# Peptides against a protein of PDB entry 4M9S: the designs that were tried, part 21

Target 1, 135 residues: chain A of PDB entry 4M9S
Amino acid sequence: SRGLVGVECITPYSYKSLAMALQRCVEVLSDEDRSALAFAVVMPPGVDIPVKLWSCVIPVDICSNEEEQLDDEVADRLKRLSKRGALLSGKRMPVLTFKIDHIIHMFLKHVVDAQTIANGISILEQRLLEIGNNN

## One batch from the design tools (peptide; aimed at target 1 E27 R34 S35)

Design b1_p17_8_s1 (made by RFdiffusion4, then SolubleMPNN; from b1_p17_8, 8 letters changed)
Fold by OpenDDE base, seed 1:
Structure b1_p17_8_s1 (fold): chain B 135 residues (1-135), chain A 17 residues (1-17)
Amino acid sequence: as target 1 above (135 residues)
Amino acid sequence: LERTRELLAEASARALA
């Protein structure tokens, strides 16, 4: 089914009612999209993050290990999430980026397992360091 | 979290350039 349309910090809904709508949205996601959404909590809210950096934390088990394919698959998942109750916000120009809203981030912090979040942050930092060293 | 944000900022600057 369809999630809450226009999910943003500016909303007439209370946190409780928004959480209920978001929970319904999460329940109808595929396993792969729900996993991607869970790891989105690792990113700081309100920041436009390039797809390449999203690929550091979004798990992809379908495509090859080629960077171009990984970025494309991650982008597809993030695009789907952005169409479901605006779980993410995407920008196409000048570079494709996605941003998690503060209210969505707050929701995820309460529903995603704390160890998963900690592991995700560790993985993100490690991969960012590797990217920095390779450039 | 601060470390993560710093690393993200640096990597983002490279990706957006």
Scores: peptide ipSAE 0.570, ipTM 0.930, DockQ to the pose 0.031
OpenDDE base, seeds 2, 3, 4, 5: peptide ipSAE 0.568, 0.567, 0.563, 0.566; ipTM 0.931, 0.930, 0.928, 0.928

Design b1_p17_8_s2 (made by RFdiffusion4, then SolubleMPNN; from b1_p17_8, 10 letters changed)
Fold by OpenDDE base, seed 2:
Structure b1_p17_8_s2 (fold): chain B 135 residues (1-135), chain A 17 residues (1-17)
Amino acid sequence: as target 1 above (135 residues)
Amino acid sequence: MERTRELLARASKEALA
């Protein structure tokens, strides 16, 4: 199975205005979108990352083994997240990419379990190496 | 994170190509 097991993003931030706003945004997300957001912490902030690479860490359960379908599903989730302002920033041209900003990344680093982050990074690196070796 | 960034950069070049 490609991707990570979804983790719910829970924030202890209750009194910071930005954190409160983010918490509200997270609470209204579907479980799938919230999981996608959680694993966005694995990506470095401020970098436009192609959807294909996001698919390396965003947990998606699809029946088809086609990478194209995986990318489409991941893209849909990331698109929904990008519509919620500060969560993600999408860029459509020339290639569909998504970026997590530093503030959101910092928020996620505090609310996502450290072991989950570490595992996610490890998996990402492994998959990136595999992609590189297969090309 | 540095290693990840390097790997992402390489992979991104291929994806954008």
Scores: peptide ipSAE 0.573, ipTM 0.932, DockQ to the pose 0.032
OpenDDE base, seeds 1, 3, 4, 5: peptide ipSAE 0.571, 0.572, 0.572, 0.572; ipTM 0.931, 0.931, 0.931, 0.930

Design b1_p17_8_s3 (made by RFdiffusion4, then SolubleMPNN; from b1_p17_8, 7 letters changed)
Fold by OpenDDE base, seed 1:
Structure b1_p17_8_s3 (fold): chain B 135 residues (1-135), chain A 17 residues (1-17)
Amino acid sequence: as target 1 above (135 residues)
Amino acid sequence: LERTRELLRRASEKALA
């Protein structure tokens, strides 16, 4: 499995205008989409990243689909996030990719637990190495 | 972090090819 255990983000900067606006957007998300957004902080901002790599850190706790459809489930979550303002930007061609913007990344960096971020990065690195070794 | 970003870059290039 490529997924992580999901987390919810809570901002300590609720009185800052930008943080307030983003928090409102986050609050209307489903729990699973909010978790996906939280782990998006692991990715470098401003980079178009293929869904395959997103699946290394986006949590999927319950999946009724086959293991081969894990990327599809991740893609669906990221697609929903991309429809919510500037949370993510998606591209379908030539390869399905998603990008997190600097502003959103900065927001998440402050609202997601530091240890969670560190763990996410470690897991991402581990899975990237595994992918590289298996290919 | 730098290593992770490099790994991402390499993996991304392969996936996008």
Scores: peptide ipSAE 0.581, ipTM 0.932, DockQ to the pose 0.031
OpenDDE base, seeds 2, 3, 4, 5: peptide ipSAE 0.578, 0.578, 0.578, 0.579; ipTM 0.931, 0.930, 0.931, 0.930

Design b1_p17_8_s4 (made by RFdiffusion4, then SolubleMPNN; from b1_p17_8, 7 letters changed)
Fold by OpenDDE base, seed 3:
Structure b1_p17_8_s4 (fold): chain B 135 residues (1-135), chain A 17 residues (1-17)
Amino acid sequence: as target 1 above (135 residues)
Amino acid sequence: LERARKLLAEASAKALA
């Protein structure tokens, strides 16, 4: 699989160079995709997360409120992110999942607003509880 | 954060089963 999984920063120079490259990659994203990437920081790194759970935190403002359509829209955004370097790693089979690696997650923790992270975690907890109670 | 991670792990396990 492509990605930065297993890559280690040997020197501070290596880390700084990687961070600069990632920042430039983020700057060329659309507003929608950049927003999706920001909320990816609430997910634990190195874990394959189903799209349904990603939809708990990825904001979708334009499409309908139908769950199926929401999942499709979220999936499209995450797919675009996965095609931009090593921002995300996607798996199609057996279930569509996406994973954020440790390096990208560490980068996002330093650049995403703290309030955004806190809100994302709160929303995730609430929606996960609702899912758990309904099943 | 720990609570969220636990809930996420449980939900993920169910979704992937």
Scores: peptide ipSAE 0.508, ipTM 0.917, DockQ to the pose 0.033
OpenDDE base, seeds 1, 2, 4, 5: peptide ipSAE 0.505, 0.506, 0.502, 0.500; ipTM 0.918, 0.918, 0.917, 0.916

## One batch from the design tools (peptide; aimed at target 1 A38)

Design b1_p18_1 (made by RFdiffusion4)
Pose (drawn by RFdiffusion4):
Structure b1_p18_1 (pose): chain A 126 residues (1-60, 70-135), chain P 18 residues (1-18)
Amino acid sequence: SRGLVGVECITPYSYKSLAMALQRCVEVLSDEDRSALAFAVVMPPGVDIPVKLWSCVIPVLDDEVADRLKRLSKRGALLSGKRMPVLTFKIDHIIHMFLKHVVDAQTIANGISILEQRLLEIGNNN
Amino acid sequence: EVEFIKNEAIEKFIEKEE
């Protein structure tokens, strides 16, 4: 209910809070990977979820979502790969409350909608 | 200070989805 700023303190670390650190990991990022990351906010954290359940909210056969989610986990270790039972990724929690009070307030609602939408279109496949 | 994440590629994608 306030993000990582709820716990920022003088610590042996050079950063007042972990968000100031993560700031850079996002700044060095490929412009688009900045995009895929900026959207993975609207995902469930600590939950393993498939490439297609991702192809819905991440921008551009759609494995390209996976490629981005791979660079994203290789570069700053921001995501998480889990090869089988099915090629799936996962957003950890700190790497989430970073994005919550950091990603543009609108883009949160837009990801919520673009998803409930593309979810419904997989509902129409049947 | 923490800065907000912004990108032109995000705006373009959102516009296409709207």

Design b1_p18_1_s1 (made by RFdiffusion4, then SolubleMPNN; from b1_p18_1, 12 letters changed)
Fold by OpenDDE base, seed 1:
Order: structure tokens, then sequence, then C-alpha cells
Structure b1_p18_1_s1 (fold): chain B 135 residues (1-135), chain A 18 residues (1-18)
């Protein structure tokens, strides 16, 4: 089955302490960056994710429907989040990727609206199927 | 412990991109 599976995640850090610290970081984000961070919850933590996959879930406004422009806009948002320390980790070589930490993912799982998570997963899976059918 | 979501579709995509 290609459906989503729930996995238990354990951290050595206290969730209460983590939530308080991260909530303060999230509060200073712009609405645009906060939205991008919210949708990071649908990504597998601890994995270097190509920008192409991020672009499947992060909402952006672009002047054209060109895929390259979409990826560039998404990358810019992810880069800003990466500059906020533990939120995301980006690397350029060999391919531009971004990674969400298990701790951050754990935080998002609790604070992001359930409907937003469900919609993000649905959109991600739909777009992945479309990509798979075209290749 | 807290549940994390994992997608086989995402895993499959990542394997193709490697």
Amino acid sequence: as target 1 above (135 residues)
Amino acid sequence: SIKTIKSPLVDEFLEKEK
C-alpha cells in the first residue's frame, strides 16, 4: 500500500520546553514563512528533500506556470526558514535540498491544524501520482 | 512518544531522484 503510515518518535528533550522555545520562534515569522513551515509537517523528518518535492505542498503565488519559477520561489522561502537555525537545514551540493529535524517535525505535528495536515498530505500524494504518471 | 507520518509515495520519489 502507498498510503501514509504513523511511526512513533521519541526525543530526549522535554516537549513542553521545546514547544515554548519553538513557539516564540514561529511567532516572529511572516505569515508567508509560517505557512511554509506548517506544510513541512507532511515531509519525512531527517531526510534531505529536493526542492521539487517541497514545491508539491508549499503554496506560492507566481506570475507564470513555469516549474522553474515555482521551485525558485519555494527555495527562497525554505532558505529563510533555514536561516532560523533548527527549523530547517539546507544544502546546495550535490543538489539543493532541505531537511526537517525530528524535533521540529514533532512540534509541528501538535501545533499545525489537523485539516491543514490532511489537506497537505492529500495534495502531496495527488501531485506525486501525477509526476509518476508523466514519467 | 509522538507519532510521525511516513509516506511510501515520498520514499519512492526520493529513491528515483537519487
Scores: peptide ipSAE 0.283, ipTM 0.790, DockQ to the pose 0.043
OpenDDE base, seeds 2, 3, 4, 5: peptide ipSAE 0.257, 0.270, 0.255, 0.255; ipTM 0.769, 0.786, 0.783, 0.783

Design b1_p18_1_s2 (made by RFdiffusion4, then SolubleMPNN; from b1_p18_1, 13 letters changed)
Fold by OpenDDE base, seed 5:
Structure b1_p18_1_s2 (fold): chain B 135 residues (1-135), chain A 18 residues (1-18)
Amino acid sequence: as target 1 above (135 residues)
Amino acid sequence: TVKTITSPLVDEFIAKQK
């Protein structure tokens, strides 16, 4: 499976708030990590999401088409995001999951392009349907 | 409040994993 094309999180926020702090955090991310964060907007906030589900929307360029390699690369990106403040929260045991907090999710809803969100949801749904049909 | 933009399929997927 292929990841989504990378999308840059452009922060149009001028309002002095938590948004400004988050904007600064986003700006210092690499392009890849910022893209990964952008697509976190399609995940339900406050829910521990397995890496497999994240891999359905996180943009990853891999040399191999192996799903396991995709998941590993996605996990690495999410781990980096989890180390950058409160952007994500990771759990390693019993199953590797990542969670986006409601506040961060709200921020992303405002800064991520609407078309990007729509595309992310569409691709996510498509991939989930495919997974469901193969099980 | 911002409207929910997530897919119900995500919820279904999570439910199956539990």
Scores: peptide ipSAE 0.368, ipTM 0.835, DockQ to the pose 0.039
OpenDDE base, seeds 1, 2, 3, 4: peptide ipSAE 0.352, 0.366, 0.360, 0.366; ipTM 0.825, 0.836, 0.832, 0.836; seed 1 fails the geometry check

Design b1_p18_1_s3 (made by RFdiffusion4, then SolubleMPNN; from b1_p18_1, 11 letters changed)
Fold by OpenDDE base, seed 5:
Parts: C-alpha cells; sequence; structure tokens
Structure b1_p18_1_s3 (fold): chain B 135 residues (1-135), chain A 18 residues (1-18)
C-alpha cells in the first residue's frame, strides 16, 4: 500500500451548520444509499471519478447482482445521491463520472466511523491493485 | 483548515483513464 496523503481544505461554512443542513438529507436516504454515501469519503474531493473506480468502494451485494452489473448498480446509486442536491455531482460526457465536493467530504470525514473509513481505504487500494495487475 | 484524504492510486487510475 502506498498510503494516503492529507490535504488541507477551507470551507466558508462551519461544521455545525453543514452538519445540521446535511443531516436531514442523509436521514431520508435508504440504508443502501446512505452506505454508498459514507464510502464516498475515501475518494479525493473535487475530482471527477469514473464509475469503475467508485465500484471499488461502494458496497454492493454481489451475491444478488452479477459482476457484470456492478458498475451499473453503482452508477444508479450515485445518480440517486446526485439527485439529493449537493451530495454528488455527476457528469455524463465524455465519460460517466461522479465528484464529491470538498464541503460534503469534510462532513463525511467527521460523521463516518473511523474504522469504516479505514476499511474503505484498504478495500479501495486492494481492488485498484487488482485492476492494475489485469491491465 | 481541514485535512482531506487523497490516494495516489486514485490519481494514477484517473490519469490512465484520460
Amino acid sequence: as target 1 above (135 residues)
Amino acid sequence: PVKVIKSPLVDEFIEKQK
């Protein structure tokens, strides 16, 4: 593992104000979508991330879904999150990508369980290595 | 300032896709 690097981010909103505003949005999500949002914390904020990379960390039941449908299922979840306002920003062209902005990422970093974050990072790195070895 | 997490592997993957 090459590890992770901490980067400084500044927001015009206080954590408390952000938390209060976003808490309501998070509470109305399904457990599945909420889990997907939680794992978005492992992605670098402000970067357009292709769905293939999101599929490395978004929890999907592979027993109920064929591996071939993994990216589609992940995309659907991310699309739902993007429709909840500022949670995610999607781009369809030239390639389908999703981006978590800095303010949402900051929120998630403080509300998502530390062990969940650590596990997500570990899973991401492992799966990226696997993808890299197959290419 | 608040620290955010960045993975070099993510960056490399993104660059390869461009």
Scores: peptide ipSAE 0.093, ipTM 0.692, DockQ to the pose 0.042
OpenDDE base, seeds 1, 2, 3, 4: peptide ipSAE 0.023, 0.105, 0.025, 0.018; ipTM 0.504, 0.700, 0.534, 0.474; seeds 1, 2, 3 fail the geometry check

Design b1_p18_1_s4 (made by RFdiffusion4, then SolubleMPNN; from b1_p18_1, 11 letters changed)
Fold by OpenDDE base, seed 2:
Structure b1_p18_1_s4 (fold): chain B 135 residues (1-135), chain A 18 residues (1-18)
Amino acid sequence: as target 1 above (135 residues)
Amino acid sequence: PVKTITSPLVKKFIEKQK
């Protein structure tokens, strides 16, 4: 399974008005969406990233290992995040992509647990290598 | 300066997808 164990994003960062607003947005997320947001920190900010790559790090529990099913579930989560203020920015054309803004990324770097970040990077690298070896 | 946490491998892969 390509699924990841969900990790809750703890967001005590509320010193600035922007941080407070972001924290409120995070607090109202479901556990699944909050976990997805946490792992978004491992992506480079300001880059339109295809759903396929997001699926390498977003925690998902699916019945099959079919990537299409995984991608659909991941896309749904990312879509919800994109509707929560400035958390993510989605594009449909030419390919469905999502982008994390520099400001949001900076926020996440400070509020996402260091171990979560490390795990996310490790898992992403591993899965990218696996994809590369199979292609 | 904010350190980049994204690995070079990840960056390379993303660039290849463009």
Scores: peptide ipSAE 0.394, ipTM 0.848, DockQ to the pose 0.039
OpenDDE base, seeds 1, 3, 4, 5: peptide ipSAE 0.374, 0.389, 0.389, 0.376; ipTM 0.840, 0.846, 0.842, 0.839

Design b1_p18_2 (made by RFdiffusion4)
Pose (drawn by RFdiffusion4):
Structure b1_p18_2 (pose): chain A 126 residues (1-60, 70-135), chain P 18 residues (1-18)
Amino acid sequence: SRGLVGVECITPYSYKSLAMALQRCVEVLSDEDRSALAFAVVMPPGVDIPVKLWSCVIPVLDDEVADRLKRLSKRGALLSGKRMPVLTFKIDHIIHMFLKHVVDAQTIANGISILEQRLLEIGNNN
Amino acid sequence: HPSFSFPHAATPDVAPPS
């Protein structure tokens, strides 16, 4: 209910809070990976979820979502790969309340909608 | 591309995590 700023303190660390640190990992980022990351906010964290359940919210055969999610986990270790049972990724929690009070307030609602939308279109495949 | 609203600015003394 306040993000990482709820716990920021003087620590042996050079950063007042972990968000100041993560700030850079996002700044060095490929402009698009900045995009895919900026959207993975609207995902469930600590939950393993498939490439297609991702192809819905991440921008551009759609494995390209996976390629971005791979660079994203290799570069700052921001995501997480889990090869089988099915090629799936996962957003950890700190790497989430970073994005919550950091990603543009509107883009949160837009990801919520673009998803409930593309979810419903997989509902129409049947 | 979406934008970011960092609650604090990072100085050159800040070390990024692994």

Design b1_p18_2_s1 (made by RFdiffusion4, then SolubleMPNN; from b1_p18_2, 10 letters changed)
Fold by OpenDDE base, seed 4:
Structure b1_p18_2_s1 (fold): chain B 135 residues (1-135), chain A 18 residues (1-18)
Amino acid sequence: as target 1 above (135 residues)
Amino acid sequence: MPKFNWPREPTPSVVPPP
């Protein structure tokens, strides 16, 4: 499987201005929404990802162990992020999905802590294996 | 908790005047 290393050439100038704007946008988020955005870095950019897969990596503290409530709370977080400029793009039909833009994904790869990224990937891989074994 | 590493603005090296 050839990983499409899409070399999106953001010019350094556009990147600096955009990075400053994005930094300010991230700083005003709630801790929960900021955490959700950090873990969005583990998703492939430009792909419509179902909420169920987002729920594997978005840290939600819910009082209920019901998977449906988890997906709903994750969806609400992602909906809030989708209203914050170009952070995420939501699609409601045919299935509720969210997509991270390549520019935002590249920004997150530079500003999210490397250990957070590594942990998020590990969590996603583990949860995908669990889902795959339960089907 | 996830951590963000903001690019440090290059601290202007205040070269002391001679």
Scores: peptide ipSAE 0.220, ipTM 0.594, DockQ to the pose 0.162
OpenDDE base, seeds 1, 2, 3, 5: peptide ipSAE 0.043, 0.039, 0.036, 0.060; ipTM 0.622, 0.580, 0.585, 0.630

Design b1_p18_2_s2 (made by RFdiffusion4, then SolubleMPNN; from b1_p18_2, 11 letters changed)
Fold by OpenDDE base, seed 5:
Structure b1_p18_2_s2 (fold): chain B 135 residues (1-135), chain A 18 residues (1-18)
Amino acid sequence: as target 1 above (135 residues)
Amino acid sequence: MPKFNWPREPPPSVVPPP
């Protein structure tokens, strides 16, 4: 298991002040947005990740088994997170992508349950293998 | 730090229609 080696991010913020600010941002999230943020920890920080890969780990309720609806609902959750406390950075062109910052990722690694992280990584790995075998 | 109630279960896979 190649754990995502956390890149040490030098932040101008004291760990205590940053942690308190991020905690306050997470407390005001809906349960659904908080769950999406938890699973964002399995993505490599500082990388623009396509919505298709986010759909592998972001929990969403969909009215149909249509993959197009899954990607749209995932994109909407990630857009909400990008508007709250800069938790994510969205890019629309050339492809819709979202990026988690190193600081946010480092925070999540400390506050998200270790079993949740391990499960999220395992599922991402499994679903990536399935996507890779179907192309 | 107060521990948030994080999801412990993975997101449901899209089950193909029967």
Scores: peptide ipSAE 0.062, ipTM 0.597, DockQ to the pose 0.029
OpenDDE base, seeds 1, 2, 3, 4: peptide ipSAE 0.061, 0.030, 0.033, 0.026; ipTM 0.593, 0.573, 0.542, 0.563; seed 4 fails the geometry check

Design b1_p18_2_s3 (made by RFdiffusion4, then SolubleMPNN; from b1_p18_2, 10 letters changed)
Fold by OpenDDE base, seed 3:
Structure b1_p18_2_s3 (fold): chain B 135 residues (1-135), chain A 18 residues (1-18)
Amino acid sequence: as target 1 above (135 residues)
Amino acid sequence: MPKFNWPREAPPSVVPPP
């Protein structure tokens, strides 16, 4: 029975120093990008999530009912976040995906309002049911 | 709009999962 030695990411950085660095990264975001980052907390950490699923929870204001424009605007926000402080990791191939790291996700659970988290989960669940019923 | 509870005290050191 070979126990999966969980790779303990012992970061040599004190939790306090990481939290302060993340704080500074969040403070310099636009209100829109900061809002997108808050809703990233509803996604499972360490999983490559397709842009289509991110579009269920990332708040965007679009003037068009075109689904393509929604996914593009969401992708642009997530791409901006991926360029800042490793907040997200993007993959382009074979499908455009974004992943939240476990450390960032844990940080967000502590700094995002509990009602915002609950609402984001409820919205995600509803949108996933709608997608599942239309296929 | 999502609200950040910022600044918040750093949570106690993440005890790695056992």
Scores: peptide ipSAE 0.079, ipTM 0.624, DockQ to the pose 0.201
OpenDDE base, seeds 1, 2, 4, 5: peptide ipSAE 0.071, 0.032, 0.027, 0.072; ipTM 0.605, 0.570, 0.572, 0.607; seed 2 fails the geometry check

Design b1_p18_2_s4 (made by RFdiffusion4, then SolubleMPNN; from b1_p18_2, 10 letters changed)
Fold by OpenDDE base, seed 3:
Structure b1_p18_2_s4 (fold): chain B 135 residues (1-135), chain A 18 residues (1-18)
Amino acid sequence: as target 1 above (135 residues)
Amino acid sequence: MPQFHWPREPTPEVVPPP
């Protein structure tokens, strides 16, 4: 009986070294992917969230009324962010979901401007009410 | 557009030489 020794992730990274690494990762993003990452701060950390809920807060300039094209463009932005290592984690089954890590979320909450956070929360609340009233 | 406020290292105050 080998007990699963919980890998306490003793990250030997000083908070300063992690902040500099994350800054460099964000600086090399496109303006669109950087904007998507900023609005990811309104999501609860450590939760697998469906693409449809991400599409409520990620700004996409699509002239098409096709909900499918909106979800696809949002999914592509989130896929690009997931390839940057610890920023997001994607799952394809049973439904396409993305999760923000607790460390990344904690960092974003301190570096994203307060007005962007407040706007993102208000937009999410409004869209959730619209979805809840239409179902 | 969203703005990011990175921690700035405190600029070392250049103590003027005596």
Scores: peptide ipSAE 0.473, ipTM 0.728, DockQ to the pose 0.143
OpenDDE base, seeds 1, 2, 4, 5: peptide ipSAE 0.469, 0.473, 0.470, 0.467; ipTM 0.729, 0.731, 0.730, 0.728

Design b1_p18_3 (made by RFdiffusion4)
Pose (drawn by RFdiffusion4):
Structure b1_p18_3 (pose): chain A 126 residues (1-60, 70-135), chain P 18 residues (1-18)
Amino acid sequence: SRGLVGVECITPYSYKSLAMALQRCVEVLSDEDRSALAFAVVMPPGVDIPVKLWSCVIPVLDDEVADRLKRLSKRGALLSGKRMPVLTFKIDHIIHMFLKHVVDAQTIANGISILEQRLLEIGNNN
Amino acid sequence: SEETEEAIERLRELFKEV
C-alpha cells in the first residue's frame, strides 16, 4: 500500500531503497524490453503462467514474447524461466511492487483491460 | 523520500515514452 518506500531506510547498502537500484536495471534496458517489463505488472506474481497467457499483455508464431521474457530474466534477473511442464515464466514479488508504484498509472488499467479482452477472445475460440 | 520519489518519476517518464 505504499510500495518499497514503505521500508526505505539507511542500510549498509548504497541505496535508500531497492527501487532506486532497480531503476538502473530498467534504464539500461532495450526500449522494448522496457515495454514488456512495464506491462508484466498486471500479472500474477509468484505464479507460474504460460507464454500465451503472456502473449496477451506483452507488446510487438508468438514466441517473441518468450524471447523478451528471456532477455528480461538474463538482464537484471527480473523475470524467471521454468522450462517444463510447459514453457512458462514467472514474476517474483519485489520485482513487482517495484513496477506497481513505478509504472505509469494508466498503463496499469490498460494492461488490465487488454488482458481481460484477449482472455475473452480465447473464450471465443470455443 | 524525496530522492526516491524523483527516481520513481524518472522511471514513470521513461515508461510513458514507450

Design b1_p18_3_s1 (made by RFdiffusion4, then SolubleMPNN; from b1_p18_3, 10 letters changed)
Fold by OpenDDE base, seed 5:
Structure b1_p18_3_s1 (fold): chain B 135 residues (1-135), chain A 18 residues (1-18)
Amino acid sequence: as target 1 above (135 residues)
Amino acid sequence: TDEIRAAIERVRRLFASL
């Protein structure tokens, strides 16, 4: 029994109620958007992350090998998630970025499979190395 | 971009601390 360390989230909702509400929000997502949300857990919460970095971890089946199309498709998924309330927050200026909230991140950390998280981190690390070598 | 580079570095630092 992993003790629920009661992080007193000073929200009008109990942690349980918030988790239930978030679970319901996740359940109504498409499989693709739900998958994108799951991999959002590998990102640092509260940080504005450029779409290019999101594309390193968000699984997208694209019709072309063009990186630009990958970023566009990822951006569209993240935009859809941002429209589902507090799941993500987007900024268009100066660069298109998305941020995962701490509460959402904490929720995902508990509901996303640990192996999926580990794999996502590994994939991100690998792709960051590739980006770093090309720059 | 500088913003992307900065974000990459922030992410790397976070993972290094985990």
Scores: peptide ipSAE 0.219, ipTM 0.804, DockQ to the pose 0.024
OpenDDE base, seeds 1, 2, 3, 4: peptide ipSAE 0.153, 0.207, 0.216, 0.167; ipTM 0.733, 0.795, 0.803, 0.738

Design b1_p18_3_s2 (made by RFdiffusion4, then SolubleMPNN; from b1_p18_3, 8 letters changed)
Fold by OpenDDE base, seed 5:
Structure b1_p18_3_s2 (fold): chain B 135 residues (1-135), chain A 18 residues (1-18)
Amino acid sequence: as target 1 above (135 residues)
Amino acid sequence: SEEIRAAIERVRRLFAAL
């Protein structure tokens, strides 16, 4: 029994009620979008993150090894998540970015497997090093 | 992109602080 330690979320909803609502939102997602959402937990909350960085952790099966196609597919998934309500917030200008809110991040931190989170962070760190060396 | 580079650096700093 994962005890929902009552973090007093100053929302009109109790943490439990919010968690239940979010759980329902997650349950209706496709497997692909749900997976994308799960890996969103590796991103720092409240930060506008460019799609390029999201592509470092969002698992996508692409037909080609073209990085541009990867970014487009990731962007599409993140856009779908943003349309499901408060899961993500997207900005188109000046650069296409997505942000995970603190409340959603907190939810994901409790429901996503710890090993998955750790692996996601490791993958992100590795890919960031690769990007940094190429720039 | 400068924005991407800045974001990478921000993310790196955040992870280093964890």
Scores: peptide ipSAE 0.187, ipTM 0.781, DockQ to the pose 0.023
OpenDDE base, seeds 1, 2, 3, 4: peptide ipSAE 0.156, 0.159, 0.161, 0.161; ipTM 0.730, 0.738, 0.737, 0.739

Design b1_p18_3_s3 (made by RFdiffusion4, then SolubleMPNN; from b1_p18_3, 5 letters changed)
Fold by OpenDDE base, seed 2:
Formats: C-alpha cells, sequence, structure tokens
Structure b1_p18_3_s3 (fold): chain B 135 residues (1-135), chain A 18 residues (1-18)
C-alpha cells in the first residue's frame, strides 16, 4: 500500500504556497522515494538520525541480509529526498545522518495515511528493541 | 558505533514522550 496519497491534499496550513510546492515535490517522486518519504513521518522532527535507524523503517526491496547494502540503498533514497525541495537535510559528519524539519513533518502527518504512520511506528519500535537487545 | 547507540537511546526517549 502507498503511504502517500497521490492526489491533491486539502491542507489547513496558512502557508498554502508551501504546501502546494511540497505536494508537487511529492508527486514527482518515484514510488520508491515517495514510500521512503512517507515513513519519514515516524521520525522525530529536528533530530539528526543516522542512516542505520532510517533503515529500520524505510522499505527496501533487496535480496540481501547485509546491513551495509541496506544502509546504502536507504542512504541513496534519503539523499534523493534531500535534493527535492526541503524534504530532508543530510549531514556526513560524524556519521551520515538525515533530519526531517518540523514543517515537513507536520505536512507529512496530514498527508500520510494513519495506518502507514501506525505501522511505521510499530516497525520502528520493534526494530529498536531488536537493536537494543543485540547490543 | 557509539553515535548510533546514543541516537537509538535518544530516539527511544523521544518516543516515550509522544
Amino acid sequence: as target 1 above (135 residues)
Amino acid sequence: SEEIEAAIERLKELFKSL
């Protein structure tokens, strides 16, 4: 199921122009990148999140169980998103991280379906527990 | 990575407040 609705969304935001611009940015994304963006909503805004943690929620269709390959694929998607408007911001030091801004996060909370959000949170929680238990 | 572990812990704490 797609996390984002590809139709025009009704936004309550005062900054309608921004919302429209963001919507346009979302519409031109590939299905893969759009899915990644949808799941970005589960991350806390304003926090630099390492790619490894993003990989916990970003859906990837790879036949490899190697985390490095997974991280690389996720990173590529997030990099593309960071180049699409102001969807994400990336940092390389000390580790590769990506951050979702509050405004974008608020936008996503309204346009991403509730089930996708709920699923993403559940997946993230589960993965975090697994990571915590393995370390 | 210590940075990753720290981020995980921060994330856990953030979600507790949400």
Scores: peptide ipSAE 0.069, ipTM 0.689, DockQ to the pose 0.021
OpenDDE base, seeds 1, 3, 4, 5: peptide ipSAE 0.059, 0.059, 0.056, 0.067; ipTM 0.678, 0.682, 0.670, 0.682

